# Peptides against a protein of PDB entry 1Y74, part 4

Target 1, 57 residues: chain A of PDB entry 1Y74
Amino acid sequence: LGLERDVSRAVELLERLQRSGELPPQKLQALQRVLQSRFCSAIREVYEQLYDTLDIT

## One batch from the design tools (peptide; aimed at target 1 V7 S20 L23 L28)

Design b2_p22_3_s4 (made by RFdiffusion4, then SolubleMPNN; from b2_p22_3, 13 letters changed)
Fold by OpenDDE base, seed 4:
Structure b2_p22_3_s4 (fold): chain B 57 residues (1-57), chain A 22 residues (1-22)
Amino acid sequence: as target 1 above (57 residues)
Amino acid sequence: EELRRLYEEVLRLAEELLELFE
């Protein structure tokens, strides 16, 4: 499923934005922490299980 | 310009992620 890849890509881009120093890093870091959280991973896992079970297109 | 492109790409990905949970 693309969700894990999309989350990983979003995190990569957020890290690049933080390293640029042109934006206040706090909000970017907070978003990154949410995307990398155990909560987000659990929601992703549930989504993937439901997606596979329900054959959602 | 590069920073704007990265920001816009993050926003697109965030929107796509939100749509999966709507």
Scores: peptide ipSAE 0.071, ipTM 0.584, DockQ to the pose 0.549
OpenDDE base, seeds 1, 2, 3, 5: peptide ipSAE 0.069, 0.070, 0.069, 0.069; ipTM 0.582, 0.582, 0.578, 0.582

Design b2_p22_4 (made by RFdiffusion4)
Pose (drawn by RFdiffusion4):
Structure b2_p22_4 (pose): chain A 57 residues (1-57), chain P 22 residues (1-22)
Amino acid sequence: as target 1 above (57 residues)
Amino acid sequence: EELEEELEELLEELEELEEEEE
């Protein structure tokens, strides 16, 4: 679906901006935790697993 | 679907922030 690319890209993108430290890193750190959080991992696995399910059903 | 839309909006905002940084 692209979520792993988009999310992992957002994560590193958030870190990237964190490395520069130009804009409010607080909200950006929050996103990183949201996408990196184990919780969004299970939800992300759902989107992937769901696409496969479509191919099965 | 809502989470995908929110993610797309966030990506667009991050791209805009990156452009501002450059």

Design b2_p22_4_s2 (made by RFdiffusion4, then SolubleMPNN; from b2_p22_4, 11 letters changed)
Fold by OpenDDE base, seed 4:
Structure b2_p22_4_s2 (fold): chain B 57 residues (1-57), chain A 22 residues (1-22)
Amino acid sequence: as target 1 above (57 residues)
Amino acid sequence: SEFLEELRRLLAELEEMERRVA
């Protein structure tokens, strides 16, 4: 499934986009905070366990 | 799979943004 990998990749991209200075950082920072939140982690865990239990690829 | 699909759509958009600013 690779949800953890995908979240990590998204955060990496957001950090690089912020450092570029080409875009206003506020909304990028807000999205990064959401992706790194306990809420997002909990949702990711639910999906990963669901796919594991149901053997969905 | 909605969460997964939305996350991957987000990734695609972020990658495109990175290409534009690079």
Scores: peptide ipSAE 0.356, ipTM 0.840, DockQ to the pose 0.796
OpenDDE base, seeds 1, 2, 3, 5: peptide ipSAE 0.355, 0.353, 0.355, 0.352; ipTM 0.840, 0.840, 0.840, 0.839

Design b2_p22_4_s4 (made by RFdiffusion4, then SolubleMPNN; from b2_p22_4, 12 letters changed)
Fold by OpenDDE base, seed 1:
Structure b2_p22_4_s4 (fold): chain B 57 residues (1-57), chain A 22 residues (1-22)
Amino acid sequence: as target 1 above (57 residues)
Amino acid sequence: SRFLEELRRLLAELEEAERRLR
């Protein structure tokens, strides 16, 4: 499934986009905070467990 | 798998944004 990897990659891209200065950083930073939140981690964990249980890749 | 699909869509959009800005 690779949800943890995809979240990490998204955060990495958001950090680079913020540092580029080409886009307003506030909205990018807000999205990064959501992706790094405990809530997002909990949802990711639920999905990963469901896919493991149902043997879905 | 809506969460997964939306996350992957976001990832693709971010990757394209980075490519356009480089």
Scores: peptide ipSAE 0.421, ipTM 0.857, DockQ to the pose 0.760
OpenDDE base, seeds 2, 3, 4, 5: peptide ipSAE 0.418, 0.417, 0.420, 0.420; ipTM 0.856, 0.856, 0.856, 0.856

Design b2_p22_6_s2 (made by RFdiffusion4, then SolubleMPNN; its pose is not in this set)
Fold by OpenDDE base, seed 3:
Structure b2_p22_6_s2 (fold): chain B 57 residues (1-57), chain A 22 residues (1-22)
Amino acid sequence: as target 1 above (57 residues)
Amino acid sequence: SLIEEALREARRLEEEARRLRA
């Protein structure tokens, strides 16, 4: 389980896309805000804890 | 906008989660 790593990579890619100008940067920034939000982090943490405890695989 | 909708929903859910944790 590497959700933290994957989210970090996604944010990195979003930042690159924002600089490229190929897509509307405002909307990409909004997605980045969602991924870096306290809510998203909390949900990720809970999921990881449940995954480890319940073996949801 | 899908992203704008997702952002609005995320903020809504964040507030709900905050209320539950209070």
Scores: peptide ipSAE 0.029, ipTM 0.484, DockQ to the pose 0.030
OpenDDE base, seeds 1, 2, 4, 5: peptide ipSAE 0.021, 0.021, 0.027, 0.028; ipTM 0.469, 0.460, 0.486, 0.476

Design b2_p22_7 (made by RFdiffusion4)
Pose (drawn by RFdiffusion4):
Structure b2_p22_7 (pose): chain A 57 residues (1-57), chain P 22 residues (1-22)
Amino acid sequence: as target 1 above (57 residues)
Amino acid sequence: AEEALEEAEEALELAEEALELA
């Protein structure tokens, strides 16, 4: 689906901006936790697993 | 600085799309 690429890209993108430290890193750190959080991991697995399910069903 | 703003806007758009999907 691209979620692994878009989310993993967003995680590093958030960190990238964190490395520069130009804009409010608070909200950006929040996103990193949201996407890196184990919770969004299970949900992300769903989007991937769901696409496979479509190929099965 | 302008590029960082653009990147931040893209990151926010991606986060909004991820929230809409969720």

## One batch from the design tools (peptide; aimed at target 1 R9 K27 C40)

Design b2_p23_1 (made by RFdiffusion4)
Pose (drawn by RFdiffusion4):
Structure b2_p23_1 (pose): chain A 57 residues (1-57), chain P 23 residues (1-23)
Amino acid sequence: as target 1 above (57 residues)
Amino acid sequence: EEVEELFEELEELLEEVEELLEE
């Protein structure tokens, strides 16, 4: 689906901006936690697993 | 300018992620 690429890209993109430290890192750190959080990992696995399910069903 | 555009894209992604989490 691209979620792993988009999310993982967003995680590193958030860290990238964090490395620069130019804009409010607070909200950016929040996103990183939201996408890196184990919770969003299970939900992410769903989107991937769901696409496979479509190929099965 | 590029940093601001990236920040706006991240805000849009944030809204999309929040909507997905609510669903």

Design b2_p23_1_s1 (made by RFdiffusion4, then SolubleMPNN; from b2_p23_1, 12 letters changed)
Fold by OpenDDE base, seed 2:
Structure b2_p23_1_s1 (fold): chain B 57 residues (1-57), chain A 23 residues (1-23)
Amino acid sequence: as target 1 above (57 residues)
Amino acid sequence: SELEEQYRELERFREELERLLRA
């Protein structure tokens, strides 16, 4: 399970998309803020705990 | 803030799950 890595990669891609201007940046920026929020981190932690214990893949 | 409250609630939930699953 590499959720932390996947989230980090997603943020990186969002930043590139924002700089390219190919897409409206506002929604991309909003998504980036969500992915970097403490709330999102807490959700990830809960998921990873369940995954490690129950192997729910 | 609302975001911080949600964070705290999830942390409490995580802690409770850990107790249950490791018992």
Scores: peptide ipSAE 0.029, ipTM 0.506, DockQ to the pose 0.032
OpenDDE base, seeds 1, 3, 4, 5: peptide ipSAE 0.028, 0.026, 0.026, 0.028; ipTM 0.495, 0.492, 0.497, 0.505

Design b2_p23_1_s2 (made by RFdiffusion4, then SolubleMPNN; from b2_p23_1, 11 letters changed)
Fold by OpenDDE base, seed 4:
Structure b2_p23_1_s2 (fold): chain B 57 residues (1-57), chain A 23 residues (1-23)
Amino acid sequence: as target 1 above (57 residues)
Amino acid sequence: SELERQYEELEQFEEELRRLLEE
């Protein structure tokens, strides 16, 4: 699925947006924290396991 | 909890995005 890669890329893009100053930087940082949280990682793992099991990717 | 705080902050971020897109 490459979901881990996509999440990492999303964090990088959020860092760029944060530096641009076009959006509230503290809000972008909050989103980054969510994406890098243990909860998000656990949800990602469950998601990937389901797709691997069902072979629907 | 910390998770609840993070999602509250995310909710606020989403609201800011809505404002920007609606303007």
Scores: peptide ipSAE 0.031, ipTM 0.495, DockQ to the pose 0.051
OpenDDE base, seeds 1, 2, 3, 5: peptide ipSAE 0.029, 0.026, 0.029, 0.031; ipTM 0.496, 0.454, 0.492, 0.500

Design b2_p23_2 (made by RFdiffusion4)
Pose (drawn by RFdiffusion4):
Structure b2_p23_2 (pose): chain A 57 residues (1-57), chain P 23 residues (1-23)
Amino acid sequence: as target 1 above (57 residues)
Amino acid sequence: LLEELEELLEELEELLEELEELL
């Protein structure tokens, strides 16, 4: 689906901006936690696992 | 649960659009 590439890209993109420290890192750190969080991981696995399910069903 | 996931997805899409605008 691209979620792994988009979300892992967003994570590093958020860290990238964090490294620069130019814009409010607070909201950006929040996103990083949201996408890295184990919770978004199970949801993410669903989007991937769901696409496979379509190929099965 | 599906409705919560759909809301979460919309929120994430909006945050990604905001992040793209910041870039």

Design b2_p23_2_s4 (made by RFdiffusion4, then SolubleMPNN; from b2_p23_2, 9 letters changed)
Fold by OpenDDE base, seed 3:
Parts: structure tokens; sequence; C-alpha cells
Structure b2_p23_2_s4 (fold): chain B 57 residues (1-57), chain A 23 residues (1-23)
């Protein structure tokens, strides 16, 4: 599963976009906070556990 | 940069949809 890697990469891209000034940073920062939240980590953990249990990947 | 972010958010959306099917 690439979900942890995809979340980490999404956060990295959000940090770059905030520094570029091309877009208002407030909404980007809010999305980054969601992706780095304990809630998002818990959902990711459930997803990974289900895939590991079912041997889907 | 923005297009790469959009693609990653789409992959995250797909993962959430798959999670919803498994629950």
Amino acid sequence: as target 1 above (57 residues)
Amino acid sequence: LLDALRRLLEELRRAFEELERLL
C-alpha cells in the first residue's frame, strides 16, 4: 500500500505551494492540518490493517 | 505542483472509497 507515502507526499506538496505564494495559504494550511491529524492517521491505520488482513495487496 | 497534488488527493479519495466498501 502506498497510502502513507501518498499522504506524506501530499503534505510536502502543500508546504511547497504555501511557500510559492501562487495560492492563498490559509486553505492549503487547513488541508495540511487535516492530512497530519490524528484522525487521518487513525483512518489510514484501519485501511492498512484491513488490506493486510484480507491480503488484497 | 498543483496537478501533482490533485492526483494525490484523487488517490486518497479512492482509498477512502475502498475503505467504505470494506466496512
Scores: peptide ipSAE 0.210, ipTM 0.718, DockQ to the pose 0.051
OpenDDE base, seeds 1, 2, 4, 5: peptide ipSAE 0.209, 0.209, 0.209, 0.206; ipTM 0.717, 0.718, 0.717, 0.716

Design b2_p23_3_s4 (made by RFdiffusion4, then SolubleMPNN; its pose is not in this set)
Fold by OpenDDE base, seed 1:
Structure b2_p23_3_s4 (fold): chain B 57 residues (1-57), chain A 23 residues (1-23)
Amino acid sequence: as target 1 above (57 residues)
Amino acid sequence: LEELLRRLEEALREVEELERRLA
């Protein structure tokens, strides 16, 4: 599934935005921490298992 | 599936702790 790649790309973009200084870095860093959390990883794992089992799309 | 749901519940508790630290 592309979800891991999409999350990795979102993190990469957040890191670039933090380095640009165009936006306050604290909120961007907080969002990055959420995306890299065990919660997001667990949701992704559950979704991947359900997708593989049910063949949703 | 039950093991995955348990891992999700554990991860939810970790997010609640992160939210408390960011507030």
Scores: peptide ipSAE 0.075, ipTM 0.596, DockQ to the pose 0.055
OpenDDE base, seeds 2, 3, 4, 5: peptide ipSAE 0.073, 0.069, 0.071, 0.072; ipTM 0.593, 0.576, 0.587, 0.591

Design b2_p23_4 (made by RFdiffusion4; failed a check: too like the target's own chain)
Pose (drawn by RFdiffusion4):
Structure b2_p23_4 (pose): chain A 57 residues (1-57), chain P 23 residues (1-23)
Amino acid sequence: as target 1 above (57 residues)
Amino acid sequence: AEELEEEVERAEELAERLEEAAE
């Protein structure tokens, strides 16, 4: 689906901006936690697992 | 700078969609 690429890209993109420290890192840190959080991991696994399910069903 | 802002907005949209999907 691209979520792994887009999310993992967003994670590192948020960290990348965090490395620079130019814009409010607070909101960016919040996103990092949202995408890196275990919770979004299970939901992400769903999108991937769901696409496979389509190929099965 | 404008590209970065667009990337940030896209990241926020993804985060909001995931929050909505979590609900």

Design b2_p23_4_s1 (made by RFdiffusion4, then SolubleMPNN; from b2_p23_4, 10 letters changed)
Fold by OpenDDE base, seed 1:
Structure b2_p23_4_s1 (fold): chain B 57 residues (1-57), chain A 23 residues (1-23)
Amino acid sequence: as target 1 above (57 residues)
Amino acid sequence: MEELRREVEEVERLAEELLELAK
């Protein structure tokens, strides 16, 4: 769904930013880890289930 | 609940720092 795509894109962008060296990598890596956490995936799953059930957009 | 709160607070802190770097 849209949220899964957006999270995946955000992770991809964070990986690119880490490789560019333009920004301190530590915070970018920490954010990437959070986005890939079991917690964030659980929130995404609930979000997707709600939108599937409510037939919104 | 406590674990969830900690992770949200971490996301908020990281987001704030990224916004400052983007200025």
Scores: peptide ipSAE 0.037, ipTM 0.519, DockQ to the pose 0.049
OpenDDE base, seeds 2, 3, 4, 5: peptide ipSAE 0.037, 0.029, 0.020, 0.037; ipTM 0.513, 0.473, 0.440, 0.516; seed 4 fails the geometry check

Design b2_p23_6_s1 (made by RFdiffusion4, then SolubleMPNN; its pose is not in this set)
Fold by OpenDDE base, seed 1:
Structure b2_p23_6_s1 (fold): chain B 57 residues (1-57), chain A 23 residues (1-23)
Amino acid sequence: as target 1 above (57 residues)
Amino acid sequence: SEIERKLKEIEEALELARELERA
């Protein structure tokens, strides 16, 4: 499970998109803030714990 | 309120995420 890595990659791509100006930077920044929020991190952590415990395969 | 502002920001971000998913 590489959710943490995927989120980090998503943030990186959002930063590049903001600099390119191809999309509205304000909304991209808002999405980045959500992905980097304490809430998102907490939900990710719970998900990963449940994934390991329940053996979702 | 501050909470309402933050909720609106999240809604807009989620909307963008859905648009990117379909693109």
Scores: peptide ipSAE 0.027, ipTM 0.466, DockQ to the pose 0.234
OpenDDE base, seeds 2, 3, 4, 5: peptide ipSAE 0.025, 0.025, 0.027, 0.026; ipTM 0.465, 0.465, 0.470, 0.474

Design b2_p23_6_s3 (made by RFdiffusion4, then SolubleMPNN; its pose is not in this set)
Fold by OpenDDE base, seed 5:
Structure b2_p23_6_s3 (fold): chain B 57 residues (1-57), chain A 23 residues (1-23)
Amino acid sequence: as target 1 above (57 residues)
Amino acid sequence: SEVEEALKKIQEALEEARRLERE
């Protein structure tokens, strides 16, 4: 699916936004932590395993 | 079957997700 790539890109963008200071850094950091969490990766794994197994792509 | 294999993988991932949700 490319979710890992998209999450990595999202984290990168969040880091840039944090450095700009235009948005509340703590909120962006919290979102970054969520995206990098093992919980989020496990959820991603659910989707990836589903699509990989069903081979619908 | 393909569906059974998918369900097994999903179940395993969900169990891990539930464990990690509160961490």
Scores: peptide ipSAE 0.077, ipTM 0.653, DockQ to the pose 0.041
OpenDDE base, seeds 1, 2, 3, 4: peptide ipSAE 0.057, 0.061, 0.051, 0.062; ipTM 0.637, 0.634, 0.625, 0.636

Design b2_p23_6_s4 (made by RFdiffusion4, then SolubleMPNN; its pose is not in this set)
Fold by OpenDDE base, seed 5:
Structure b2_p23_6_s4 (fold): chain B 57 residues (1-57), chain A 23 residues (1-23)
Amino acid sequence: as target 1 above (57 residues)
Amino acid sequence: SAIEEAIREIQRALEEARRLERA
């Protein structure tokens, strides 16, 4: 499980979209901030721990 | 056990998540 890596990639893509100006930058930035927030990190941690515990494939 | 440790870690993360949700 590599959610941190995937989220980091998503953030990178959002940065590119922001620079393109094709979408409202404020909303993209808000999403980016959410993905990088401590709240999101805590949720990811819960998910990863559950994943490890249940060994879901 | 590994499961017990995982449960404890999940509980800590859930508590942190709930704290941050209202912030």
Scores: peptide ipSAE 0.067, ipTM 0.658, DockQ to the pose 0.039
OpenDDE base, seeds 1, 2, 3, 4: peptide ipSAE 0.064, 0.065, 0.060, 0.066; ipTM 0.649, 0.655, 0.636, 0.653

Design b2_p23_8_s1 (made by RFdiffusion4, then SolubleMPNN; its pose is not in this set)
Fold by OpenDDE base, seed 1:
Structure b2_p23_8_s1 (fold): chain B 57 residues (1-57), chain A 23 residues (1-23)
Amino acid sequence: as target 1 above (57 residues)
Amino acid sequence: KELEEALKKIEEALELARELERA
């Protein structure tokens, strides 16, 4: 699904923002860590399973 | 002001996410 790609893209953008110094790097890093966490991965997995089961087009 | 507000919302969301992860 597009969710995995969107999360990966969000992480990439956060890494770029951290290097630019436009925003507090530590807060951006915290958000990045959450997006890469086991929790977010588990939620994504459940979402994808439900999506496949319900056959939402 | 808008950027500060956005950062505050992110902090609140992250705290909520941490609480949900620990539960």
Scores: peptide ipSAE 0.027, ipTM 0.502, DockQ to the pose 0.050
OpenDDE base, seeds 2, 3, 4, 5: peptide ipSAE 0.026, 0.027, 0.026, 0.027; ipTM 0.506, 0.515, 0.506, 0.508

Design b2_p23_8_s2 (made by RFdiffusion4, then SolubleMPNN; its pose is not in this set)
Fold by OpenDDE base, seed 5:
Structure b2_p23_8_s2 (fold): chain B 57 residues (1-57), chain A 23 residues (1-23)
Amino acid sequence: as target 1 above (57 residues)
Amino acid sequence: SELEEALRRIQEALEFARRLERE
């Protein structure tokens, strides 16, 4: 499972997009905050535990 | 793009979370 890496990479890329000014930064920043939230972390943990147990790729 | 691919995989995890809440 690469969900943790995907979240980390998505956050990094969103930061770059915010600095580029090509898109309104407010929505990008809001998405970044959601991805870094305790809620998102909890979902990731449950997802990873389930898929590790079931060996789903 | 790499961002779109990462967000697509995150979306799948969120859909999983929504299913857990409905059951």
Scores: peptide ipSAE 0.142, ipTM 0.656, DockQ to the pose 0.050
OpenDDE base, seeds 1, 2, 3, 4: peptide ipSAE 0.138, 0.136, 0.136, 0.136; ipTM 0.653, 0.651, 0.652, 0.651

Design b2_p23_8_s3 (made by RFdiffusion4, then SolubleMPNN; its pose is not in this set)
Fold by OpenDDE base, seed 1:
Structure b2_p23_8_s3 (fold): chain B 57 residues (1-57), chain A 23 residues (1-23)
Amino acid sequence: as target 1 above (57 residues)
Amino acid sequence: SELERALEEIRRALELARELERR
């Protein structure tokens, strides 16, 4: 779904910024950890359930 | 850059969300 794709894209962009050195590595790493957290996974699961229930593509 | 600003805003929003999760 869109949320999973958007999170994956955000992680990819953070990896690029980390390699470029444009931002402090520790701040980028913290954001990467948040995006890969159980919280984000739970939000994704709720999102999927809502769209499954409402039959929205 | 615009990308850096956008990612910083995402960081702040998600940091707040994590704080709410821990409560």
Scores: peptide ipSAE 0.046, ipTM 0.477, DockQ to the pose 0.052
OpenDDE base, seeds 2, 3, 4, 5: peptide ipSAE 0.043, 0.045, 0.046, 0.045; ipTM 0.469, 0.475, 0.525, 0.525; seeds 2, 4 fail the geometry check

Design b2_p23_8_s4 (made by RFdiffusion4, then SolubleMPNN; its pose is not in this set)
Fold by OpenDDE base, seed 2:
Order: C-alpha cells, then structure tokens, then sequence
Structure b2_p23_8_s4 (fold): chain B 57 residues (1-57), chain A 23 residues (1-23)
C-alpha cells in the first residue's frame, strides 16, 4: 500500500505551495496539519488494516 | 469471515479515531 507515501508526498507538495504564495497559505497549512494529525494517521491505519485483513491488495 | 473481522476492526478503530479527533 502506498497511502502513507502518498500522504507524505501531499504534505511535501503543500509545503511547496505555501512557499510559492500562489494559494492562501493559511488554508494550505491547515490541510497540512490535518494530514499530519494523529486522527489522519489512525484513519490511514484503519484503511491499511482493512485491506490486509480482506487480502484484496 | 475475513469481512466480519475487518468490520470489527473498523468499528474499534473508528472509536479510537473519534477519541483522537477530540484531542
């Protein structure tokens, strides 16, 4: 599963976008914080465990 | 079944996620 990698990449891209100033930095930062939250990590873990349990990967 | 086990895990994890969301 690449979800963890995708989330990490998303965070990186958000950092780049924040530095570019092309988009509202505050909203980008808020989204970044959400993606880095323990809540988001828990949801990701649920997703990964579901696929592991069902063996549908 | 694997599905039933997955559903149980989802239920438990959602409960934990709700607790984490409130933090």
Amino acid sequence: as target 1 above (57 residues)
Amino acid sequence: SALEEALREIERALELARELERE
Scores: peptide ipSAE 0.025, ipTM 0.464, DockQ to the pose 0.042
OpenDDE base, seeds 1, 3, 4, 5: peptide ipSAE 0.024, 0.024, 0.023, 0.023; ipTM 0.453, 0.442, 0.458, 0.466

## One batch from the design tools (peptide; aimed at target 1 A10 P24 K27)

Design b2_p24_1 (made by RFdiffusion4)
Pose (drawn by RFdiffusion4):
Structure b2_p24_1 (pose): chain A 57 residues (1-57), chain P 24 residues (1-24)
Amino acid sequence: as target 1 above (57 residues)
Amino acid sequence: EEEEEEEYEELLEELEELVEELEE
């Protein structure tokens, strides 16, 4: 689906901006936690697993 | 400075849309 690429890209993108430290890192750190959080991992696995399910069903 | 703020707001909107899509 691209979620792994888009999420993992967002995570590093958020860290990237964090490395620069130019804009409010607070909200950006929040996103990193949201996408890196184990919770969004299970939801993410769903989107991937769901696409496979479509190929099965 | 205003341009940076606009870029920042656009970035936040895009990230919020991504988060909302994930929540859906």

Design b2_p24_1_s3 (made by RFdiffusion4, then SolubleMPNN; from b2_p24_1, 16 letters changed)
Fold by OpenDDE base, seed 3:
Structure b2_p24_1_s3 (fold): chain B 57 residues (1-57), chain A 24 residues (1-24)
Amino acid sequence: as target 1 above (57 residues)
Amino acid sequence: SAAKRAAYEALMQKLNELIERLRK
């Protein structure tokens, strides 16, 4: 499933932007924390479970 | 820099892809 890979890639990009210093890091860091949160992981897990159960590709 | 602009654009695209997956 691509969702886990997409989240990981988004976090990687956020870390690169934070290191640049061109943008205020607070909002970028907050978004990164959301994407790495238990809440986001739970949503991802539900999504993947639904696709596994329904055999949706 | 151009590299950071590219990273920002890639991030926006990736977030959009995530949203589209969740909206299926």
Scores: peptide ipSAE 0.062, ipTM 0.589, DockQ to the pose 0.318
OpenDDE base, seeds 1, 2, 4, 5: peptide ipSAE 0.059, 0.062, 0.061, 0.060; ipTM 0.587, 0.589, 0.587, 0.588

Design b2_p24_2_s2 (made by RFdiffusion4, then SolubleMPNN; its pose is not in this set)
Fold by OpenDDE base, seed 3:
Structure b2_p24_2_s2 (fold): chain B 57 residues (1-57), chain A 24 residues (1-24)
Amino acid sequence: as target 1 above (57 residues)
Amino acid sequence: DAAAALEAALLAEAEARLAAELAA
């Protein structure tokens, strides 16, 4: 499961969008904070380990 | 068995976290 990589890519894209100024940066930053939160990270870790254990993609 | 799978996942996560702390 490449969930960590996908989330990291999503954050990277959000950072680029914030710098471009084409979209309201405040909401983009809020979404980035959620994706980088301790809660989201912990849930991702559980998911990754679960799928690794079950050999499910 | 879902309970056994969750237990295994939690153990794997704990081991990964411990390994990361030892490597830091």
Scores: peptide ipSAE 0.070, ipTM 0.597, DockQ to the pose 0.017
OpenDDE base, seeds 1, 2, 4, 5: peptide ipSAE 0.067, 0.069, 0.065, 0.069; ipTM 0.596, 0.599, 0.595, 0.597

Design b2_p24_3 (made by RFdiffusion4)
Pose (drawn by RFdiffusion4):
Structure b2_p24_3 (pose): chain A 57 residues (1-57), chain P 24 residues (1-24)
Amino acid sequence: as target 1 above (57 residues)
Amino acid sequence: LEELEETLEEVEELLEEVEEELEE
């Protein structure tokens, strides 16, 4: 689906901006936690697992 | 499904805030 690429890209992107430290890193750090959080991992596995399910069903 | 939709809405709201900060 691209979520692993878009989420993992967003995570590094958020960290990338964090490294520069130019804009409010607070809200960016919040996103990183949201996408890296184990919770979004299970939801993410759903999107991937769901696409497979479509190929099965 | 509801949990997915809520999670996506939260991420979208945070991204809109980041876009507003970039515009400023």

Design b2_p24_4 (made by RFdiffusion4)
Pose (drawn by RFdiffusion4):
Structure b2_p24_4 (pose): chain A 57 residues (1-57), chain P 24 residues (1-24)
Amino acid sequence: as target 1 above (57 residues)
Amino acid sequence: SELLEEASELLEEASELLEEASEE
């Protein structure tokens, strides 16, 4: 689906901006936790697993 | 379906936070 690429890109993109430290890192750090959080991992696995399910069903 | 709705809401919130961060 691209979620792994878009999430993982967002994660590193958030860290990337964090490295620069130009804009409010607070909200960016929040996103990193939201996408890295184990919770969004299970939801993410759903999107991937769901696409496979479509190929099965 | 519930998990997809929750994920959509989180993505909308993440977009709003990025828009706010760009404005600031």

Design b2_p24_5 (made by RFdiffusion4)
Pose (drawn by RFdiffusion4):
Structure b2_p24_5 (pose): chain A 57 residues (1-57), chain P 24 residues (1-24)
Amino acid sequence: as target 1 above (57 residues)
Amino acid sequence: EELEEFEELLEEFEELLEELEEEL
């Protein structure tokens, strides 16, 4: 689906901006936690597992 | 339900990006 690319790209993108430190890193750090959080991992696995399920069903 | 929760997280993410763009 692109979520692993987009999310993982967002994670590094948020870290990347964090490395620069130009804009409010607080909100950016929050996103990183949201996408890296184990919770969004299970949800993410759902989107990938779901696509497969479509190929099965 | 899990898909809706994820969509909400994406909406929150987009709102944060819009706020950052307004601050620029």

Design b2_p24_6_s1 (made by RFdiffusion4, then SolubleMPNN; its pose is not in this set)
Fold by OpenDDE base, seed 2:
Structure b2_p24_6_s1 (fold): chain B 57 residues (1-57), chain A 24 residues (1-24)
Amino acid sequence: as target 1 above (57 residues)
Amino acid sequence: SEVRRRVEELLEEARAERQAELAR
């Protein structure tokens, strides 16, 4: 399980897109903030613990 | 179950974090 790595990669890509100006930067920045939020981290923790405990595929 | 209890606790923590973020 590599959710943390995938989220980090998503944030990196969002930062690149923001710099390019190809897409609306406000929405990209908002999404980045969500992905880096404590809420998102808490949800990831829930998922990871469920995965570890219940062996969810 | 212990698992269900732990999940409920984690979900409650996640909700609390969301509320705290919205309050900022």
Scores: peptide ipSAE 0.108, ipTM 0.642, DockQ to the pose 0.027
OpenDDE base, seeds 1, 3, 4, 5: peptide ipSAE 0.103, 0.108, 0.108, 0.103; ipTM 0.636, 0.639, 0.639, 0.634

